# Ledger of designs, part 36: peptides against a protein of PDB entry 3QIS

Target 1, 334 residues: chain A of PDB entry 3QIS
Amino acid sequence: PSLELSRREFVFENVKFRQLQKEKFQISNNGQVPCHFSFIPKLNDSQYCKPWLRAEPFEGYLEPNETVDISLDVYVSKDSVTILNSGEDKIEDILVLHLDRGKDYFLTISGNYLPSCFGTSLEALCRMKRPIREVPVTKLIDLEEDSFLEKEKSLLQMVPLDEGASERPLQVPKEIWLLVDHLFKYACHQEDLFQTPGMQEELQQIIDCLDTSIPETIPGSNHSVAEALLIFLEALPEPVICYELYQRCLDSAYDPRICRQVISQLPRCHRNVFRYLMAFLRELLKFSEYNSVNANMIATLFTSLLLRPPPNLMARQTPSDRQRAIQFLLGFLL

## One batch from the design tools (peptide; made by RFdiffusion4, then SolubleMPNN)

Design b1_p10_3_s3 (from b1_p10_3, 6 letters changed)
Fold by OpenDDE base, seed 4:
Structure b1_p10_3_s3 (fold): chain B 334 residues (1-334), chain A 10 residues (1-10)
Amino acid sequence: as target 1 above (334 residues)
Amino acid sequence: SFLDSYRPEL
């Protein structure tokens, strides 16, 4: 069997978080026999492509002289955003289109990723006084490495913040402040806040706005701004409550005094973000008659975002663990 | 407000 491919090189320019890009090509059976095609893993790979890439269809059957359109879809989710922001991964891949009892066809994927404040660490963002798109990529790498080292130093209680670092970190990321300040000003009376989905186009505008500017006003509906805050918290590489404290939060969930002690042990930026969010959510709950927001709904919603199980425990999270995690947050909302 | 105390110095 043999195929003809209309293209073998694909370039995805300016790939962004949550922005789907598509490139299409045709495969034609120019042979005399039917053929089955599939995208196959390279040697030592578990998947035929990187997590941000998909082929559709990824397999199929072609009669002689049949042609099929294949879509190559590039989509950076929360699962790929962090490694692309750090430059650990890149918009580069090689796909192997295999023919049963035939030859392999190699497709080259290339492009560039545009960094996002979504999926960037709280530590790095607290050091960014400018939009992330104004930060040189080299400095983003240094900020993530320094953020890792500072998180470790903070956990070890070892080094006072060297007062000699010319630029004091922000108390909270400017991006989360902008989102929360907007919601506090404009969304406290918004019916079904955090219950109604945002618009996908508005979400993309909000993300692009936060990545490229420091706006006076966030674009979009209150629902889109609220969902953007949820997406931001979900995309964090390290959740607002660090993974190292997860079990201690569950163990303390019914003692509000111990819960406050656990939160006091968070890295400064994480602790500030947690306190800021809890203060905002308590203000929002004062307007429950208008916004239909209650403490149980908010605790349930924000628990999955703020108090995530460590990746090694995610598959083992019990209903009891979820209830304890919700109870932990309720102690800060009531 | 308490929320305004978190305003970034930009």
Scores: peptide ipSAE 0.574, ipTM 0.962, DockQ to the pose 0.909
Fold by OpenDDE base, seed 5:
Structure b1_p10_3_s3 (fold): chain B 334 residues (1-334), chain A 10 residues (1-10)
Amino acid sequence: as target 1 above (334 residues)
Amino acid sequence: SFLDSYRPEL
């Protein structure tokens, strides 16, 4: 069996978080026998491609002289954004198109990724006074390394040594402040806030705006700005409540004094973001007559974003654990 | 406001 491929090299320029790109090629059976094709893993890989890449179809049958179109889809989700922002991963892959009892065909995937404040750590963002697209990639690596060291010092309750001539970190990321300040100014009276979805085009404009500028006003509807805040919180590599405190939040969920003590043990940036968001959400709840927002809805929505189970416990989350997590957050909204 | 106390010094 043999195949002819219309193209073997694919370039994805200016790949961005949540922006789908597609490239297509044709495969043709130029043999005299039916062929089964499939994309197969390389040696030491569990999957035929990286998490941000997909082939459609990834397998199939071709009769003699049959032709099929294959789509190569590049999409950076929350699961790939962090490793691409740090430059640990890149828009580079090799696909192996296997022909049953035939030859392997190699496809080269290449391109460039544009870093986002979405999927960047709270600690790194607290050190960024400029938009992420203005920060050199080398300095992003240094900021992530410094962020890890500051988290570890905070967990160890090490008193920060001398505030030497290093620029003082922000209390909260400027991106979170911009989103929340906009919602506080313009969205407190917005009917169905956090219940109505935003527009995908407006979400992309908001992401690009936060990655490239420090705007006076965020573009798009109040619903799109609200959804952008949810996407930001979901894309964090570590949730606003650090994974190390997850179980203690569940265990304390019915004692408001212990809940406040658990939050006081968060790293400075995480603790500030949590208190800032809770202050905003309590302010939003004063306008419940206008915005249809209630404490149970907000607690249910934000609990999944702020108090995520550690990756090793995700498959074991019980309905009781979810109810305790909601009750923990309710104690800060009421 | 209390929210304004979180304003970044840029």
Scores: peptide ipSAE 0.567, ipTM 0.960, DockQ to the pose 0.911
Fold by OpenDDE base, seed 2:
Structure b1_p10_3_s3 (fold): chain B 334 residues (1-334), chain A 10 residues (1-10)
Amino acid sequence: as target 1 above (334 residues)
Amino acid sequence: SFLDSYRPEL
């Protein structure tokens, strides 16, 4: 069997979080025999491609002189955004298009990723006074390393923040502040807030706006701004309530005093974000007659975002654990 | 407001 490929080199320029890019190519059976094609893993890989890449179709059958279009889809989800922001991963891959009893055809994937405040740690974002797209990649790496060290020191209750770091960290990420301040100003009377989905185009505009600027106003509907806040919280590499405190939150869920003690043990940035969000959500609840928002709805929605089980426990979360997690948040909303 | 106390100094 033999194939002709219309293209073998693919460049994905300016790849962004949640923005789908597609490149298409054709494969043609220029042989005299039918062929089965498939994308196959390289020798040391479990998958034929990186998590942010997909081929469609990834396998198929071609008669002699048949042609099929293959789409290469690049999509950075919450699952790939953090490792791309840090530069641990890159928009580079090699796909192996295999023919049964035939040759391998290599496809080169390349491109560049544009960092996002989505999927960046709260600690790093608290050190970013400028939009993330203005921050040199080298400085992003340094900010993540410094943020890890400061988290570790904070958890160990060791040494005050070295006041010798020339720039005082923000109390909360500017991106969270911009989203919440917008919602507080314009969305408190918004009917069905956090219940109506945003528009995908507006979500992209909001993400790009937060990554590139410090806007006076967030673009889009109140629903899109509200959903952007949820997406931001979901994309955090470490949830607002650190994984190390997850079980203690569940164990304390019915003791408001212990709940507050557990929150006091969070790293400074995480603790500030938690308190800021709880203050906003309590303010939003005062307008329940207008926005149809209640404490149980909010607690249920935000529990999955703020109080995530550690990855190793996700598959084992009981209905009781979920109810305890909701009860933990309710103690801060009421 | 209490929310304004979290305003970033940019």
Scores: peptide ipSAE 0.566, ipTM 0.960, DockQ to the pose 0.910
Fold by OpenDDE base, seed 1:
Structure b1_p10_3_s3 (fold): chain B 334 residues (1-334), chain A 10 residues (1-10)
Amino acid sequence: as target 1 above (334 residues)
Amino acid sequence: SFLDSYRPEL
C-alpha cells in the first residue's frame, strides 16, 4: 500500500487558551490495493498525539484512488494550559500516520503558544503586576519556581516572611480582582447570574483582555464575565483550596470554627482569594431577589471549582463527600 | 468596602 499526502508540515501560530485552530490535509491511496491508515503512538507514548492535538479521522480505509480529508485540531484546554504557560510543553509534535502492511508517514506539528493568566498559579499571578503577555517567558518560569518555594515555606513555617526589599506580592491576582470587581459593580442585579452561559466570542475577548491589558472595564455581558470567573477558577493548576487541605475541609464541614481554622492554613494567596470570593458571593446573595442566586446553588457550583478532590481521589468521590464539600462552603456563605 | 481592601496596588 502507498499514500500521497498533500501536506506533511503544519504550523499553528499564536495558539491561545480555549481557541480552536484547524489545519486540513488530504491523503490519497495512489496504490492498487485498499489500505487501512491509523495514527499510532511513537516510541513509548500512550497516545498518538499530545493532549492539545487531535486528528479527525484518526483511522480509516481507503480504496484505490480514494482521497480523504484529515483535520488537525489544536485546542488548549484546562488540561494543557498550565504546562504550555510554563513552557514545559510546546506547540510541537510528530504524528505517525501508519499504513497497514505499509510505511509510516511522519507529520511535523509546530507553532507558538501565547501564555494566559488562565492556568497560571495564584502565587505567580500575585507576583505579576503586569499582564502576562508583557512578562518574558523566562520570568514566568522564575515566578512559578518562586511561587512553589513560597507555597512550601507557607505550609511548613508559620513564620511571617520577612518581606525584604522585593516587591510585595498582590493580596489577590489582578485578573480575579478585575473579574470580581466588575461583577460586584455591574452584575449584582443580573437575572440568572452564574446560571446562564456566556457567549464564546465574549469569553475569548475577556481572556485576551486579561492576558494583554489591565482594563478599567471587562468587555462582554455579565454572563460572560461570570463564566470567565468560573473558567479561571477551573483552570487553576492548584485549586483555591489546596489539595492538601481537601480531606480536612470534608472532616470539618459541620463545624464552622474548624472550617475557618482549615482556611487559615492555606498559603497567603489562596487564603486571600478564598476570603475575597466568599465576601463577593455573600454580597451577591443580598441581591437574590434580582439575580435568582441562592446559597445552595452558589455552594454547589463553586464547591466543584474551589474544593476539588486531589487527582488520586477524583474517581473515589462519594455523594457524601460532595455533600460535605458543599456544606463546608455553605458555612462561609451564610 | 471590604472588597475594595483587596484592590491591587499596581
Scores: peptide ipSAE 0.568, ipTM 0.961, DockQ to the pose 0.940

Design b1_p10_3_s4 (from b1_p10_3, 5 letters changed)
Fold by OpenDDE base, seed 2:
Structure b1_p10_3_s4 (fold): chain B 334 residues (1-334), chain A 10 residues (1-10)
Amino acid sequence: as target 1 above (334 residues)
Amino acid sequence: SFLEQYRPEL
């Protein structure tokens, strides 16, 4: 069997978080026998492609002189955004299009990724006074390394040695402040806030706005701004409540005094973000007659975002653990 | 507001 491919090289320019890009090509059976094609893993890979890439169809059958269109879809989810922001992964891959009893055809995938404040650590963002797209990639790497060291020092209750020469980190990321300040000013009376989904186009505009500027006003509806806050919290490489404190939050869930002590042990940026969000949500709950927001709804929604189980425990979360996690958060909303 | 204390100095 043999195939003709209309294209073998694909370039995905300016790939962004949550923005789908598609490239299409044709494969034609120029042989005299039917052929089955499939994308196959490379010698040491478990998957035929990286997590941010997909082929559709990824397999199929072609009679002699048949042609099929294949779509190569690039989509950066929350699962790939952090490794692409750090430059640990890149928009580069090689796909192997295999023919049964035939040859392998290699497809080259290349491109560039544009960093996002979504999927960036709270520690790094607290050190960014400018939009992330203005920060050199080399400085992003240094900020993530420094952020890790400062997190470890904070957990060990070590005083930072260099209080004097480095610019003081922000109390909270400017991106979180912009989202929450907008919601506080304009969305406290918004009916069905955090219950109505945003518009995908408005969400993309909000993400691009936060990545490229410091706006006076965030674009889009209150629902889109509210959902952008949820997406931001979901995309964090580490949740607002650090994984190291997860079990202690569950164990303390019915003791409001111990809950406050656990939160006091968070790294400074995480602790400030937690307190800021809880202060906002308590203010939002005063308008429950207008916005239909109640403490149980908010606790249920935000618990999955703020108090995530460590990756090794995700598959083992019991209904009791979920209820304890909700109860922990309720103690800060009531 | 209580939230204003978290305003970033940019």
Scores: peptide ipSAE 0.514, ipTM 0.947, DockQ to the pose 0.893
Fold by OpenDDE base, seed 3:
Structure b1_p10_3_s4 (fold): chain B 334 residues (1-334), chain A 10 residues (1-10)
Amino acid sequence: as target 1 above (334 residues)
Amino acid sequence: SFLEQYRPEL
């Protein structure tokens, strides 16, 4: 069997978080026999492609002289955004299109990723006074390394914040401040806030706006701004409540005094973001007659975002653990 | 508001 491929080199320019890009090519059976094709893993890989790439179809049959269109889809989810932001991963892959009892055909995937404030650590964002797209990639790496070291120092309670660091970190990321300040100003009376989905086009505009500028006003509907806040919190490499404190939050869920002590042990940036969000959500709950928002709904929604189980415990999360996690947040909303 | 204490100095 043999295939003819219309193209073997693919370039995905300006890949962004949550923006689907597609490149298509044709494969044709120029042989005399039916053939089965499949994308196969390389020798050391578990998957035929990186998590941000897929082929559709990834396998199939071709009759003699049949042609099929294959779509190469590039989509950066929350699962790939952090490693692409840090430059640990890149928009570079090689696909192996295998023909059963035939040849391997290599496809080269290349491109560039545009960093996002979505999927960047709270610590790095607190050091970032400019939009992420204005920050040199080298400086982003340094900011993540410094952020990790300061987080570790803050957990150890060892070092007073050296007042001599030339730039004081922000109390909260500017991006989360902009989202929450917008919602506080314009969305407190919004009916069905956090219940109605945003528009995908508006979400992309909000992400692009926060990545490239410091806007006076966030574009899009209140629902899109609200969903953008949820996406931001979901995309964090570490949740607002650090994984190390997850079990202690569950264990303390019915003791409001212990809950406050657990939160006091968060790294400064995480603690500030948590307190800021809880303050906002308590203000939002005062407008429940207008926005239909209640404490149980908010606690349920934000628990999955703020108090994520560690990856090793995700598969073991019981309904009781979920209820304790909700109860933990309720103690800050009521 | 209580939220203004978190305003970033940009």
Scores: peptide ipSAE 0.534, ipTM 0.952, DockQ to the pose 0.895
Fold by OpenDDE base, seed 1:
Structure b1_p10_3_s4 (fold): chain B 334 residues (1-334), chain A 10 residues (1-10)
Amino acid sequence: as target 1 above (334 residues)
Amino acid sequence: SFLEQYRPEL
């Protein structure tokens, strides 16, 4: 069996978080026998492609002289955004299109990723006084490394922050401040806030706005700004409540004094973001008659974002653990 | 507001 491919090299320019890009090519059976094609893993790979790439269809049959269109879809989700922001991964892959009893055909995927404040650590963002797209990629790497080291130092209760000539980190990321300050100013009376989905185009505009500028006003509807805050919190490489404190939050869920003590042990940036969000959400709850937002709804929604189980425990989360996690947040909303 | 204390110095 043999195939003709219309294209073998694909370039995805300016790949962004949550922005789908598609490239298409044709495969034609130029042989005299039916063929089965499939995308196969390379040696030592578990998948035929990286998690931000998909082929559709990824397998099929072609009769002699039959042609099929294959779509290559590039989509950076929360699962790939962090490793692409750090430059640990890149928009590069090789796909192996296999023919049964035939040869392999190699497809080259290349491109560039544009970094996002979404999927960047709270520690790194607290050191970014400029939009992430203005920060050199080399400095993004250094900021993530320094962020890790400062997090470890904070957990160890070690050396006071040397008051040296390094610019003081922000109390909270400017991006989360902008989102929350916008919602506080404009969305407190918004009916069904956090219950109505935003518009996908407005979400992309908000992401691009936060990545490229420090706006006076965030674009889009209050629903889109609210959903952008949820997406931001979901995309964090580590949740606002660090994974190491997860079990202690569950164990303390019914003692508000112990809950506050657990939060006091968070890294400075995480602790500030948590307190800022809880202060905002308590303010939002004063407008419950207008926005239909109640403490149980907010606690249920934000628990999955702020108090995520460690990856090794995700598959084992019980209904009791979920209820404890909700109760933990309720103690900060009431 | 209580939220204003979290304003980033940019």
Scores: peptide ipSAE 0.521, ipTM 0.949, DockQ to the pose 0.898
Fold by OpenDDE base, seed 5:
Formats: sequence, structure tokens, C-alpha cells
Structure b1_p10_3_s4 (fold): chain B 334 residues (1-334), chain A 10 residues (1-10)
Amino acid sequence: as target 1 above (334 residues)
Amino acid sequence: SFLEQYRPEL
């Protein structure tokens, strides 16, 4: 069996978080026998492609002289955004199109990624006074390394922040401040806030705005700004409540004193973000007659974002654990 | 606002 491919090289320019890009090519059976094609893993890979790439269809049959269109889809989700922001991964891959009893055909994927404040650590963002697109990639790496070291030092309670001439970190990321300050000013009376989805075009504009500028006003509807805050919290490499404190939050869920002690043990940036969000959400609840927002809805929504199970426990989360997590957050909203 | 205490110094 043999295939003819219309193209073998694909370039994805200016790949961004949550922005789908597609490239298409044709494969044709120029042989005299039916053939089965499939994308196969390379040596030592578990998957035929990186997590941000897919082929559709990824397998199929072709009769003699049959032609099929294959779509190569590039989409950076929350699962790939952090490693692309750090430059640990890149928009580069090789796909192996295998023909059963035939040849392997190699496809080259290349391109560039544009970093986002979405999927960047709270620690790095607290050190970032400029939009992420103004920060050199080398400096992003240094900010993530320094952030990891400060998180470890903060957890160990060892070193007071040396008052040395290093620029003091922000209390909260400017991106979170911009989103929450906008919602506080303009969305407290918005009907169905956090219940109505935003527009995809507006979400992309909000992401691009936060990545490239420090706006006076965030573009888009209040629903799109609210959903952008949820997406931001979901995309964090570490949740606002650090994984190390997850079990202690569940164990303390019915004791408001212990809950406050657990939060006091968070790294400074995480603790500030948590307190800032809880202060905003308590203010939003005062307008429940206008915005239809109640404490149980907010606690249910934000618990999944702020208090995620550690990766090793994700498969074991019980309905009881989820209810304890909600009860933990309710103790800060009421 | 009580939220203004979290304003980043930019």
C-alpha cells in the first residue's frame, strides 16, 4: 500500500491560550489495494502527539483512489498552558502517519507560542509589574524559579523577606485585581452573574488585553469578565489553596477557627488572593436580590476552582470530600 | 472600597 500526502509541513504562528488553530491536508490511496492508516506514537511516547495537538480523523480506511481530509487542530488548554508559558514545551512536534503493512510518513509541526498570564503561577505574577507579553522569556523562567524557591521558604517559615533592594512583590497579581475591581464596580447588580456564560470572542479579547496591557477598563460584557476570572482560577498551575493544605481544609470544614488558621499558613500571594476573592464574593452576596447570586451557588462554583484535589488524589474524590470542600468555603462567605 | 487595599502599586 502507498499514500500520497498533499502537505507534510505545518506552521502554527502566534498560538495563544484557548485559541483554536486548524490546518488541513489530504491523503490519497494511490495504490491498488485498500489501506488502513493511523497516527502512531514515536519511540518512548505514550501518545501520537503532544497534548495541545490532535489529528481528525486519527485513523481510517481508504479504498483505491480514495481521498480523505485530515485536520490538524492546535489548542492550548489549561493542561498545556503552564509548560508553554515557561518555554519547557514549544509548538514543535513530529507526527507519524503509519500505513498498515506500508510506510511511515512524517509530518513536521512547528510554530510559536505567545505567553499568557493565564496558567502562570500566582508567585510569578506577583513579581510581574508589566504585562506578560512585555516580559522577556528568560525573565519568565527566572521569575518561576524564584517563585518556587520563595514558596518553599514561605512553607518552611524560615526566612523573613530580606528588606533588601529587590522590588517587593505585589499583594495580588495585577490581572486578578483588574478582573475583580471591574466586577466590583460594574457587575454587582448584573442578573445571573457567574451563571450566564460569556462570549468566546469577548473572552479572547479579555485574555489578550490582560496579556498585553494594563487597561483602565476590561473589554466585554460583565458575563465575559466573570467567566474570564473563572478561567484564570482554573488555569492556575497551583490552585489558590495550595495542594499541601487540601486535606487540612476538608478536615477543618466544620470548624471556622481551624479554617482561618489553615488559610493563614498559605504563601503570602495565595493568602492575599484568597482573602481578596472572599471579600469580593461577600460584597457580591449583598446584592443577591439584583444578581440572583446565593452563597451555596458561589461556594459550589468557586470550591472546584480554589480547592482542587492534588493530582494523586483526583481519581479518589468522594461526594463527601466535595461537600466538605464546599462547607470550608461557605465559612468565609457567611 | 475595602478592596482598594489590594491595589497593586504599578
Scores: peptide ipSAE 0.523, ipTM 0.949, DockQ to the pose 0.877

